# Peptides against a protein of PDB entry 3QIS, part 24

Target 1, 334 residues: chain A of PDB entry 3QIS
Amino acid sequence: PSLELSRREFVFENVKFRQLQKEKFQISNNGQVPCHFSFIPKLNDSQYCKPWLRAEPFEGYLEPNETVDISLDVYVSKDSVTILNSGEDKIEDILVLHLDRGKDYFLTISGNYLPSCFGTSLEALCRMKRPIREVPVTKLIDLEEDSFLEKEKSLLQMVPLDEGASERPLQVPKEIWLLVDHLFKYACHQEDLFQTPGMQEELQQIIDCLDTSIPETIPGSNHSVAEALLIFLEALPEPVICYELYQRCLDSAYDPRICRQVISQLPRCHRNVFRYLMAFLRELLKFSEYNSVNANMIATLFTSLLLRPPPNLMARQTPSDRQRAIQFLLGFLL

## One batch from the design tools (peptide; made by RFdiffusion4, then SolubleMPNN)

Design b1_p9_5_s1 (from b1_p9_5 with E6K)
Fold by OpenDDE base, seed 2:
Structure b1_p9_5_s1 (fold): chain B 334 residues (1-334), chain A 9 residues (1-9)
Amino acid sequence: as target 1 above (334 residues)
Amino acid sequence: SELLEKALS
């Protein structure tokens, strides 16, 4: 069996968070026998492609002289955004198109990723006074390393060494400030806020806006801005309540004094973001007659975003743990 | 913003 491929090299330029790109090619059975094709893992890989890549179809049968279109889909989700932002991963892969009892055909995937404030740590973003797309990639790496060290010092209650010539970090990421300040100004009376989904085009515009600029106003509907805040919180590599404090939040869920003490132990940027979000949500709840938002709905929604179980405990989360996590947040909303 | 100041006060 043999195949003819219309293309073997694919370039995905300017790949962005949540922006689907597609490249298509054709495979043709130029042989005299039916053939089965499949994308197969390389020798050391468990998957035929990286998590941000997909082939559709990834397998199939071709009769003699049959042709099929294959779509190569590049999509950076929350699961790939952080490693692409850091440069740990790249828009580079090699696909192996295997022909049963035939040859292997190699496809080269290349391109470039454009960093996003989505999937970037709160610590790094607090050090970024400019949009992330204005920051050199080399400086992003340095900011992430410095941010990790400052998080560790904060958790260890180590006295910050000399306030050397490092620019004072922001109290909260400018991106969080922009989202929350917009919602506070324009969305407090919005019916069904956080219940109605945003528009996908508007979400992409909001992401691009936050990555490239410091706008006076965020584009899109209040629903799209609200959903963009949820997406931002979901995409954080470390949730607003750090994994190290997860169990203590559950253990304290019915003691408001202990809950406040646990929050006081968060790294400064995480603590500030938490307090800012809780202040916003408490203001939003004052307009419940207009926006149909209640404390239980908000606590349930934001608990999954702000208070995530550590990866090692995710599979073991009980309904009781979820209820404790909700109760923990309710103590800041009421 | 007034909200941020109130949250961090």
Scores: peptide ipSAE 0.318, ipTM 0.924, DockQ to the pose 0.851
Fold by OpenDDE base, seed 5:
Order: structure tokens, then C-alpha cells, then sequence
Structure b1_p9_5_s1 (fold): chain B 334 residues (1-334), chain A 9 residues (1-9)
């Protein structure tokens, strides 16, 4: 069997979080026999491509002189955003298009990623006084490493070494402050807040705005700004309540004193973000007659974002664990 | 903001 490929090199410029890019090519059976094609894993890989890439179709049959269009789709979700922000991964891959009883054809994928405040740690963002797109990638790596070390020191109750004239970290990330301050000012009376989805175009504008600027006002509807906050919290590499405290939150869910003690043990930035979000949500609940928002809806929504099970326990989460997690959060909303 | 000050007090 034999194929002709219209293209073998693909470049994806300026790849951004949640922005789909597509490149297309054609494969033609120029042989005399039917061909089965498939994208196959390289040696030691479990998948035929990186998590941010897909081929459509990824397999198929071609009769002699038949032709098919293949789409290469690049999409950075919450699952790939953190490793791309740190530069641990890059927009580079090699795809192997295999023919049954035939040859392998190699496709080269390349490009560049533009870092986002979405998928960046709370610790790194508290150290970042400028928009992430103004920060050199080398400095982002240093900020994440330093932030990891500060988290570990905080968890170990090690006194922060008063290292020199390093600018004090922000109390909360400026991105969270911008989102929550906007919602607090403009969205407390918004009917169906956190229940109505935002517009995809407005979400992209909000993400780009937070990545590139410190705006006086966030663009888009209150629904889009509210959804952007949910996306931000979901994309965090470490949830607002650190994984190390997950089980203790569930165990304390019916004791409000122990719940507050568990939160006091969070790293400073995580604790500040948690308290800020709870203050906002309690304020929003005062306007329930206008916004149709209630404590059970808010607790159910935000629990999955703020109190995520550790990756190793995610498959084992019971309905009882979910109810305890909701009860934990309710103790801060009421 | 007033909300942030209230949350961190």
C-alpha cells in the first residue's frame, strides 16, 4: 500500500488557552490496493499525540484513488495549560501515520504557546504584579519554582527566611481581584448569575484581557465574567483548598470550628483567596431576591471547583464524600 | 476593595 500526503509540516502560531486552531491536509491512496491508515503511538508513548493535539479522522479505509481530508486540531484545555505555561511542554509533536502492511509517514507539528494566568498557580500569580504576557518565560519558571518552595515551607510551618528586598507578594492574585471586584460591583443584582452561561467570544476577550492588561473594567456580560471566574478556579493546578487538606475538610464537614481550623492551615495565598471568595459569595446571597441565587446552588457549584479530590482519589469519590464536601462549604456561606 | 479588606480583617 502507498499514500500521497498533501502536507507533512504544520505550524500553529500563537496558541492560546481555550482557543481552537485547525490545520488540514489530504491523504490519497495512489496504490492499487485498499489501505487502512491509523495514527499510532511512537515507541514508549501511550497515545499517538500530545493531549493538546488530535487528528480527525485518526483512522480509516481508502479504496484505490480515494482521498480523505484530515484535520489536525490544537486545543489547550485545563489538562495541558499548566505544563505549557511553565514551558515544561511545548507546541511540538511528531505524528506517525501508519499503513497496515505499509510504511510509516511522519508529520511534524510545531508552533508557539502564549502563557495564560489561567492554569498558573495562586502562589506564582501572587508574585506576579504585571500581566503574565509582560513576564519573560524564564522568570515564570523561576516564579513557579519559588512558589512551590514557599508552599512547602508554609505547609511545614517553616518561618519564611526574611530573604532580602524581594517585593512582598500580593495578598490575592490580581486576576482574581479583578474578576471578583467586577462581580461584586456590577453583578450582585444579576438574575441567574452562575446559572446562565457566558458567550464564548466574551470569555476569550476576558482571558486575553487578564493575560495582557490590568483593566479598569472587565469586558463582557456579567454572565461571561462569572463563567470566567469558574474557568479560572477549575484551571488552577492546585485547587484553592490544597489537595493535602481534602480529606480533613470532609472529616470536619459537620464541625464549623474544625472547618475554620483546616482553612487556617492553608498557604497564605490560598487562605486569602478562599476567604475573599467566601466573602463575595455571602454578599451575593444577600441579593437572592434579585439574582435567584441560593446557598445550596452556590455550595454545589463551587465545591467541585474549590475542594477537588486529589487525582489518585478522583475515581473513588462517593456520593457521601460529595455531600460532606458541600456541607463543608455551606458552613462558610451561612 | 472594601470586600477584600472585610475578607482579610
Amino acid sequence: as target 1 above (334 residues)
Amino acid sequence: SELLEKALS
Scores: peptide ipSAE 0.317, ipTM 0.923, DockQ to the pose 0.855
Fold by OpenDDE base, seed 3:
Structure b1_p9_5_s1 (fold): chain B 334 residues (1-334), chain A 9 residues (1-9)
Amino acid sequence: as target 1 above (334 residues)
Amino acid sequence: SELLEKALS
């Protein structure tokens, strides 16, 4: 069996978080026998492609002289955004199109990724006074390393060594401040806030705006700004309540004094973001007659974002653990 | 913002 491929090299320029790109090519059975094709993993890979790439169809059967269109879809989700922001991964892959009892055909995927404040750590963002797209990639790496070291020092209760001439970090990321301050000013009376989805076009504009500028006003509807905040919190590599404190939050869920003590042990940026979000949500709940938002709905929604189980416990989360996590957050909303 | 100041106080 043999195949003819219309193209073997694919370039995805300016790949962004949550922006789908598609490239198509054709495969044709130019042989005299039917053939089965499939994308196969390389040696030591578990998957035929990286998590941000998909082929559709990824397998199929071709009669003699049959032609099929294959779509290569590039989409950076929350699951790939962090490793692409750090430059640990890149928009490069090699796909192996296998023909049963035939040859392997190699496809080259290349391109460039544009960093996002979405999927970047709270620690790194607190050190960024400018939009992430203005920060050189080399400096992003340094900021991530410095952020990791500061998190470790804060957890170990190591006295901060000399306040050398390093610029003081922001109290909260400017992106979180922009989103929450907008919602606080304009969305407290918005009916069905956090219940009605935003518009995809507006979400993309908000993300691009936060990545490239410091706007006076965030574009889009209150629903789109609210959903952008949820997407931001979901995309964090480390949740607002650090994984190290997850179990202690569950254990303290019915003791409001211990709950506050657990939060006091968060890294400074995480603690500030948590307190800021809780202050905003408590203000939002004062307008429940206008916005139809209640504490149980907000606690249920934000618990999954702020108090994520560690990856090793995710598969073992009981209904009791989820209820404790919700109860923990309720103690800050009421 | 007033909200941030209130949250960090």
Scores: peptide ipSAE 0.320, ipTM 0.925, DockQ to the pose 0.894
Fold by OpenDDE base, seed 1:
Structure b1_p9_5_s1 (fold): chain B 334 residues (1-334), chain A 9 residues (1-9)
Amino acid sequence: as target 1 above (334 residues)
Amino acid sequence: SELLEKALS
């Protein structure tokens, strides 16, 4: 059996967070026998492609002289955004198209990723006074490394940083400030805020706006700005409540004094973001007659974003743990 | 912003 491929090299230029790109090619059975094709893992890989790549179809049968179109889909989700922002991963892969009882055909995937403030750590963003697209990639790496070291020092209660030489970090990321300040100014009376989905095109415009500029106003509907805040919180490599404090939040969920003490132990940027979000959400709840937003809905929604179980516990989260997590957050909304 | 100041005070 043999295949003819219309193309073997694919370039995905300017790949962005949540923006689907597609490249298509044809495979043709130029043999005299039916054949089965499949994309197969390389040696030592568990998957035939990286998490941000998909082939459709990834397998199939071809009769003699039959042709099929294959779509290569590149989509950077929350699961791939952080490693692409840091440059730990890149828009590069090799696909192996296997022909049963035949040859392997190699496809080269290449391209470039454009960094996003989505999927970047709160610590790095607090050090980033300009839009992320204005920051050299080399400096992004340094900012993440410095942010990690600062987080560790903060957790260890080590001596206060010599305040003297480095530019003071922002109290909260400018991106969070822009999103929350917009919602506070314009969305407090918005009916069904956080209940109505945003428009996908507006979400992309908001992401691109935050990555490339410091706007006077965020584009799009209040629903799109609200959903962009949720997407931002979901895409954080570490949730606003650090994984190290997860269990303590659950254990303290029914003691509001202990809950406040747990939050006081967060790294400064995480603590500031948490307090800022809680202040915003408490203001939003004052307008419940207009926006149909209530404390239980908000606590249920934001708990999954702000208080994520550590990866090792995700599969073991009980309904009781979820209820404790909601109760923890309710103590800051009421 | 007023909200941020109130949150961090």
Scores: peptide ipSAE 0.311, ipTM 0.922, DockQ to the pose 0.897

Design b1_p9_5_s2 (from b1_p9_5 with E2S)
Fold by OpenDDE base, seed 4:
Structure b1_p9_5_s2 (fold): chain B 334 residues (1-334), chain A 9 residues (1-9)
Amino acid sequence: as target 1 above (334 residues)
Amino acid sequence: SSLLEEALS
């Protein structure tokens, strides 16, 4: 069996967080026998492609002289955004199109990723006074490495922040400030806030706006701005409540004094963001008569974002653990 | 006060 491929090289320019790109090609059975094709893993890979890439269809049968269109879909989700922001991964892959009893055909995927404030650490964002797209990629890498080292140092209580030579970090990321300040100003009376989904086009505009500028006003509906905040919190590599404190939050969930002590042990940026969000959410709850928002709904929603189980425990999260996590957050909303 | 000032006070 043999295939003819219309294209073997694919370039995905300016790949962005949550923006789907598609490239299509044709495969044709130019042989005299039916053939089965499939995308197969490379040696030592578990998957035929990287998490941000998909082929559709990824397998199929072709009769003699049959042609099928294959879509290569590039989509950066929360699961890939962090590693692409850091440059640990890149928009590069090799796909192996296997023909049963035939040859392997190699497809080259290349392109460039545009960094996002979504999926960037709170510590790195607190050091970014400019939009992320204005920061040189080399400096992003340094800021992430420094972020990790400063987090480790802060946990170890070892080094006073040398107040001297480095520009003082922001108290909270400007992106969080912009989102929350907008919601505080314009969305407190918004019916069904955090319950109604935003518009996908508006979400993309909000993301692009935060990545490229410091706007006076965030574009889009209150629902889109609210969902953008949820997406931002979900995409954080380290949740607002650091993984190291997860179990202590669950253990303290019914003691409000211990809960506050646990939060006081967060890294400065995380602690500031947590307090800022809790202040906003408490203010939003004062308008419950207008916005239909209640503490249980908000606690349930935000707990999954702010108090994520460590990756090693994620598969083991019990309903009791979820209820404790919700109870922990309720102690800051009431 | 800004929401941030109230949260960080």
Scores: peptide ipSAE 0.026, ipTM 0.729, DockQ to the pose 0.749
Fold by OpenDDE base, seed 3:
Structure b1_p9_5_s2 (fold): chain B 334 residues (1-334), chain A 9 residues (1-9)
Amino acid sequence: as target 1 above (334 residues)
Amino acid sequence: SSLLEEALS
């Protein structure tokens, strides 16, 4: 069996968070026998491609002289955004198109990724006074390393950071401040806030706006700005409540004094973001007659974003653990 | 904003 491929090299320029790109090619059975094709893992890989790449179809049968179109889809989700922002991963892959009882065909995937404030750590963002697209990639790596070292020092109760000439970090990321300040100003009376989805085009404009500028006003509807805040919180590599405190939050869920003590032990940027979000959500709840928002809905929604189980516990979260996590947040909303 | 001042107080 043999195949003819219309193309073997694919370039995905300016790949962005949540922006789908597609490239297509044709495969043709130029042999005299039916053949089965499949994309197969390379040696030591579990998957035929990286998490941000998909082939459709990924397998199939071709009769003699049959042709099929294959789509290569590049999509950076919350699951790939952090490793692409840090430069740990890149828009590069090799696909192996296997022909049963035949040869392998290699496809080269290449391109460039444009960093996003979505999927970047709260600590790194607190050090960024400019939009992330203005920050050199080399400096992003340094900011992530410095952020990790400061988190570790803070957790270890090591000596107060020397008042050295490093610019003081922001109290909260400018991106989350812009989102919340907009919602506070314009969305407190918005009916069905956090219940109605935003527009995908507006979400992309908001993401691009926050990645490239410091706007006076965020573009799009209040629903799109609200959903952008949810996407931002979901995409964080470390949730607003750090994984190290997850179990203590559950254990304290019915003691408001212990809950406040647990929050006081968060790294400074995480603690500030948590308090800022809780202040905003309490203000939003005062307008419940206008916005149809209630404490149980908000606590249920934000618990999954702010108080995520550690990766090792995700598969074991009980209904009781979920209820404790919701109760923990309710103690800050009421 | 007033919210940030209240949250950081």
Scores: peptide ipSAE 0.025, ipTM 0.729, DockQ to the pose 0.911
Fold by OpenDDE base, seed 5:
Parts: structure tokens; C-alpha cells; sequence
Structure b1_p9_5_s2 (fold): chain B 334 residues (1-334), chain A 9 residues (1-9)
């Protein structure tokens, strides 16, 4: 069996978080026998492609002289955004199109990624006084490494590092401040806030705005700004409540005194973000007659974002664990 | 913002 491919090289320029790009090519059976094709893993890979790439269709059957279009889709989700922001991964891959009882065909994927404040650590963002797109990639790597070392030191020493004459970190990321300050000013009376989805185009504009500028006003509807906050919290590599404290939050869920003590043990930036979000959400709940928001809805929504189970425990989360996690957060909203 | 001052005070 044999195939003819219309293209073997694909370039994805200016790849962004949550922005789908597509490149298409055609495969034709130029042989005299039917053939089955599939994308196969390389040696030592578990998948035929990186998590941000897919082929559609990824397998199929071609009669003699039959032709099929294949779409190569590039989409950076929350699962790939962090490793692309740090430059640990890149928009580069090699796909192996296998022909049963035939040869392999290699496809080259290349391109560039544009970093986002979405999927960047709270510690790194507290050191970024400018939009992430103004920060050199080399400096982003240094900021992430320094952020990791500071998190470890803060967890081990329980003492705030008396940071010398270096530029003091922000108390909270400017991106979180911008989102929450906008919602506080303009969305407290918004009917169905956090219940109505935002518009996908407005979400992309908000992400691009936060990545490239420090706006006076965030673009889009209050629903889109609210959903952008949820997406930001979901995309964090380390949740606002660090994974190390997850079990202690569940164990303390019915003791408000122990709950506050657990939060006091968070790294400074995580603790500040948590307190800032809880202050905002308590303020939002005062307007429940206007915005239709209640404490149980907010606790249920934000618990999944702020108090995530560690990746090794995700598959083992019980309904009891979820209820304890909600009860933990309720103690800060009421 | 007043919220940040209240949360961090």
C-alpha cells in the first residue's frame, strides 16, 4: 500500500491559550489495494501527539483512489498552558502516519506560543509588575524558578523572608486585582452572576487584554469578566489553596478556628489571594436580592477551583470529601 | 481598592 500527502510541514504562528488553530491536508490512496492508516506513538511516547495537538480523523480506511481530508488542530487548554508559558514545552512535534503493511510518513509541526498570565503561578505573577507579554521569556523562566524556591522557603521556614532592597513582590497578582476590582465595581447588582456563561469572543479579548496591558476597564460583559476569573483560577498550576493543605482543609471543615489556622499557613501570595477572593464573595452575597447569588452556589462553584484534590487523589475524591471541601469554604462566606 | 485593604489589614 502507498499514500500521497498534499503537505508534510505545518506552521502554527502566534498560538494562544484557548484559541483554536487548524491546518488541513489531504491523503490519497495512490496504490492498487485498500489501506488502513493511523497516527501512531513514537518510540517511548504514550500518545501519537502532544496534549495541545490532535488529528481528525486520527485513523481510517481508504479504497484505491480514495482521498480524505485530515485536520490538525492546535488548542492550548489548562492542561498544556503552564508548560508552554515556562518554555518547558514548545509548539513543535513530529507525527507518524502509519500505513498498515506499508511505511511510515512523518509530519513536522512547528510554530510559536505567546505566553499568558493564565496558567502562570501566583508567585511568578506577584513578581510581574508589567503585562506578561512585556516580560522576556528568559526572565519568565527566572521568575518561575525564583517563585518555586520562595514557596519552598516560605513553607519550610514559616517566616516571611525579609526581602532586602529588591523590588517587593505584589501582594496579589495584578490580573486577579483587575478582574475582582472590575466585578466589585460593576457586577454586584448583575442578575445571574457566575450562573450565566460569558461570550467566547469576549473571553478571548479579556485574556489578550490582561496578557498585553494594564487596562483601566476590562472589556466585555460582567458575565464574561466573571467567567474569566473562573478560567484564571482553574488554569493555575497550583490552586489558591496549595495541594499540600488539601487534606487538612477537609479534616478541619467543621471547625472554623482550625480552618483559619490552615489558611494562615499558605504562602503569602496564596493567602492574600484567598482572603481577597473571600472578601469579594462576601460583598457579592450582600447583593443576593439583585444578583440571585447565594452562599451554597458560590461555595459549590469556587470549591472546585480553589480547593482542588492533588492529581494523585483526583480519581479517589468521594462525595463526602466534596461536601467537606464545600463546608470548609462556607466557613469563610458566612 | 477598599476590598484589598480590608482583606490584607
Amino acid sequence: as target 1 above (334 residues)
Amino acid sequence: SSLLEEALS
Scores: peptide ipSAE 0.024, ipTM 0.725, DockQ to the pose 0.838
Fold by OpenDDE base, seed 1:
Structure b1_p9_5_s2 (fold): chain B 334 residues (1-334), chain A 9 residues (1-9)
Amino acid sequence: as target 1 above (334 residues)
Amino acid sequence: SSLLEEALS
């Protein structure tokens, strides 16, 4: 069996979080026998491609002189955004198109990723006084490493970090401040807030706006700004309530005093973001007659974002654990 | 913002 490929090199320029890019190529059976083709893992890989890449179709049959179009789709989800933001991963891959009883055909994927404040740590964002696209990638790495070390120190040292004469971190990320301040000013009376989806185009504009600027006003509808806040919280590499405190939150869920003590043990940036969000959500609940928002809906929605189970426990989360997690958050909303 | 001041107080 033999194949002819119309293209073998693919370049995905300016890849962004949640923005789908597609490149297409054609494969033709130029042999005299039917062929089965498939994308196969490289040696020591579990998958035929990186998580941000897919081929469609990834396998198939071709009769002699038959031709099929294959789409290479690049999409950076929450699962790939953090490692791409840090430069730990890159828009580079090699695909192996295998022909049964035939040859391997190698496809080269390349490109560049544009960093996002989505999927960046709260600690790093508190140190970013400028939009992330203005920060050199080398400095992003340093900010993430320093942020990890300060987080560990803040968890181990009950002592207030003597904030030496270095530029004081922001109390909360500017991006989350911009989102919440916008919602507070313009969305408190918005019907079905957090219940109506935003527009995908507006969400992309909001993400691009926060990544590239410090706007006076966030573009898009209140629904799109609200969904952008949810996407931001979901994309955090570590949730607002750190994974280390997850079980303690569940164990304390029915004691409001212990719940507040658990929150006091969060890293400063996480604690500030949590308190800021709870203050906003309590304010939003005062307008329930206008926005149709209630404490149970908000607690259910935000619990999945703020109080995520650690990856090792995610598959084992019981209905009781979910109810405890919701009850924990309700103690800050009521 | 008043919300941030209230949350951090």
Scores: peptide ipSAE 0.025, ipTM 0.726, DockQ to the pose 0.849

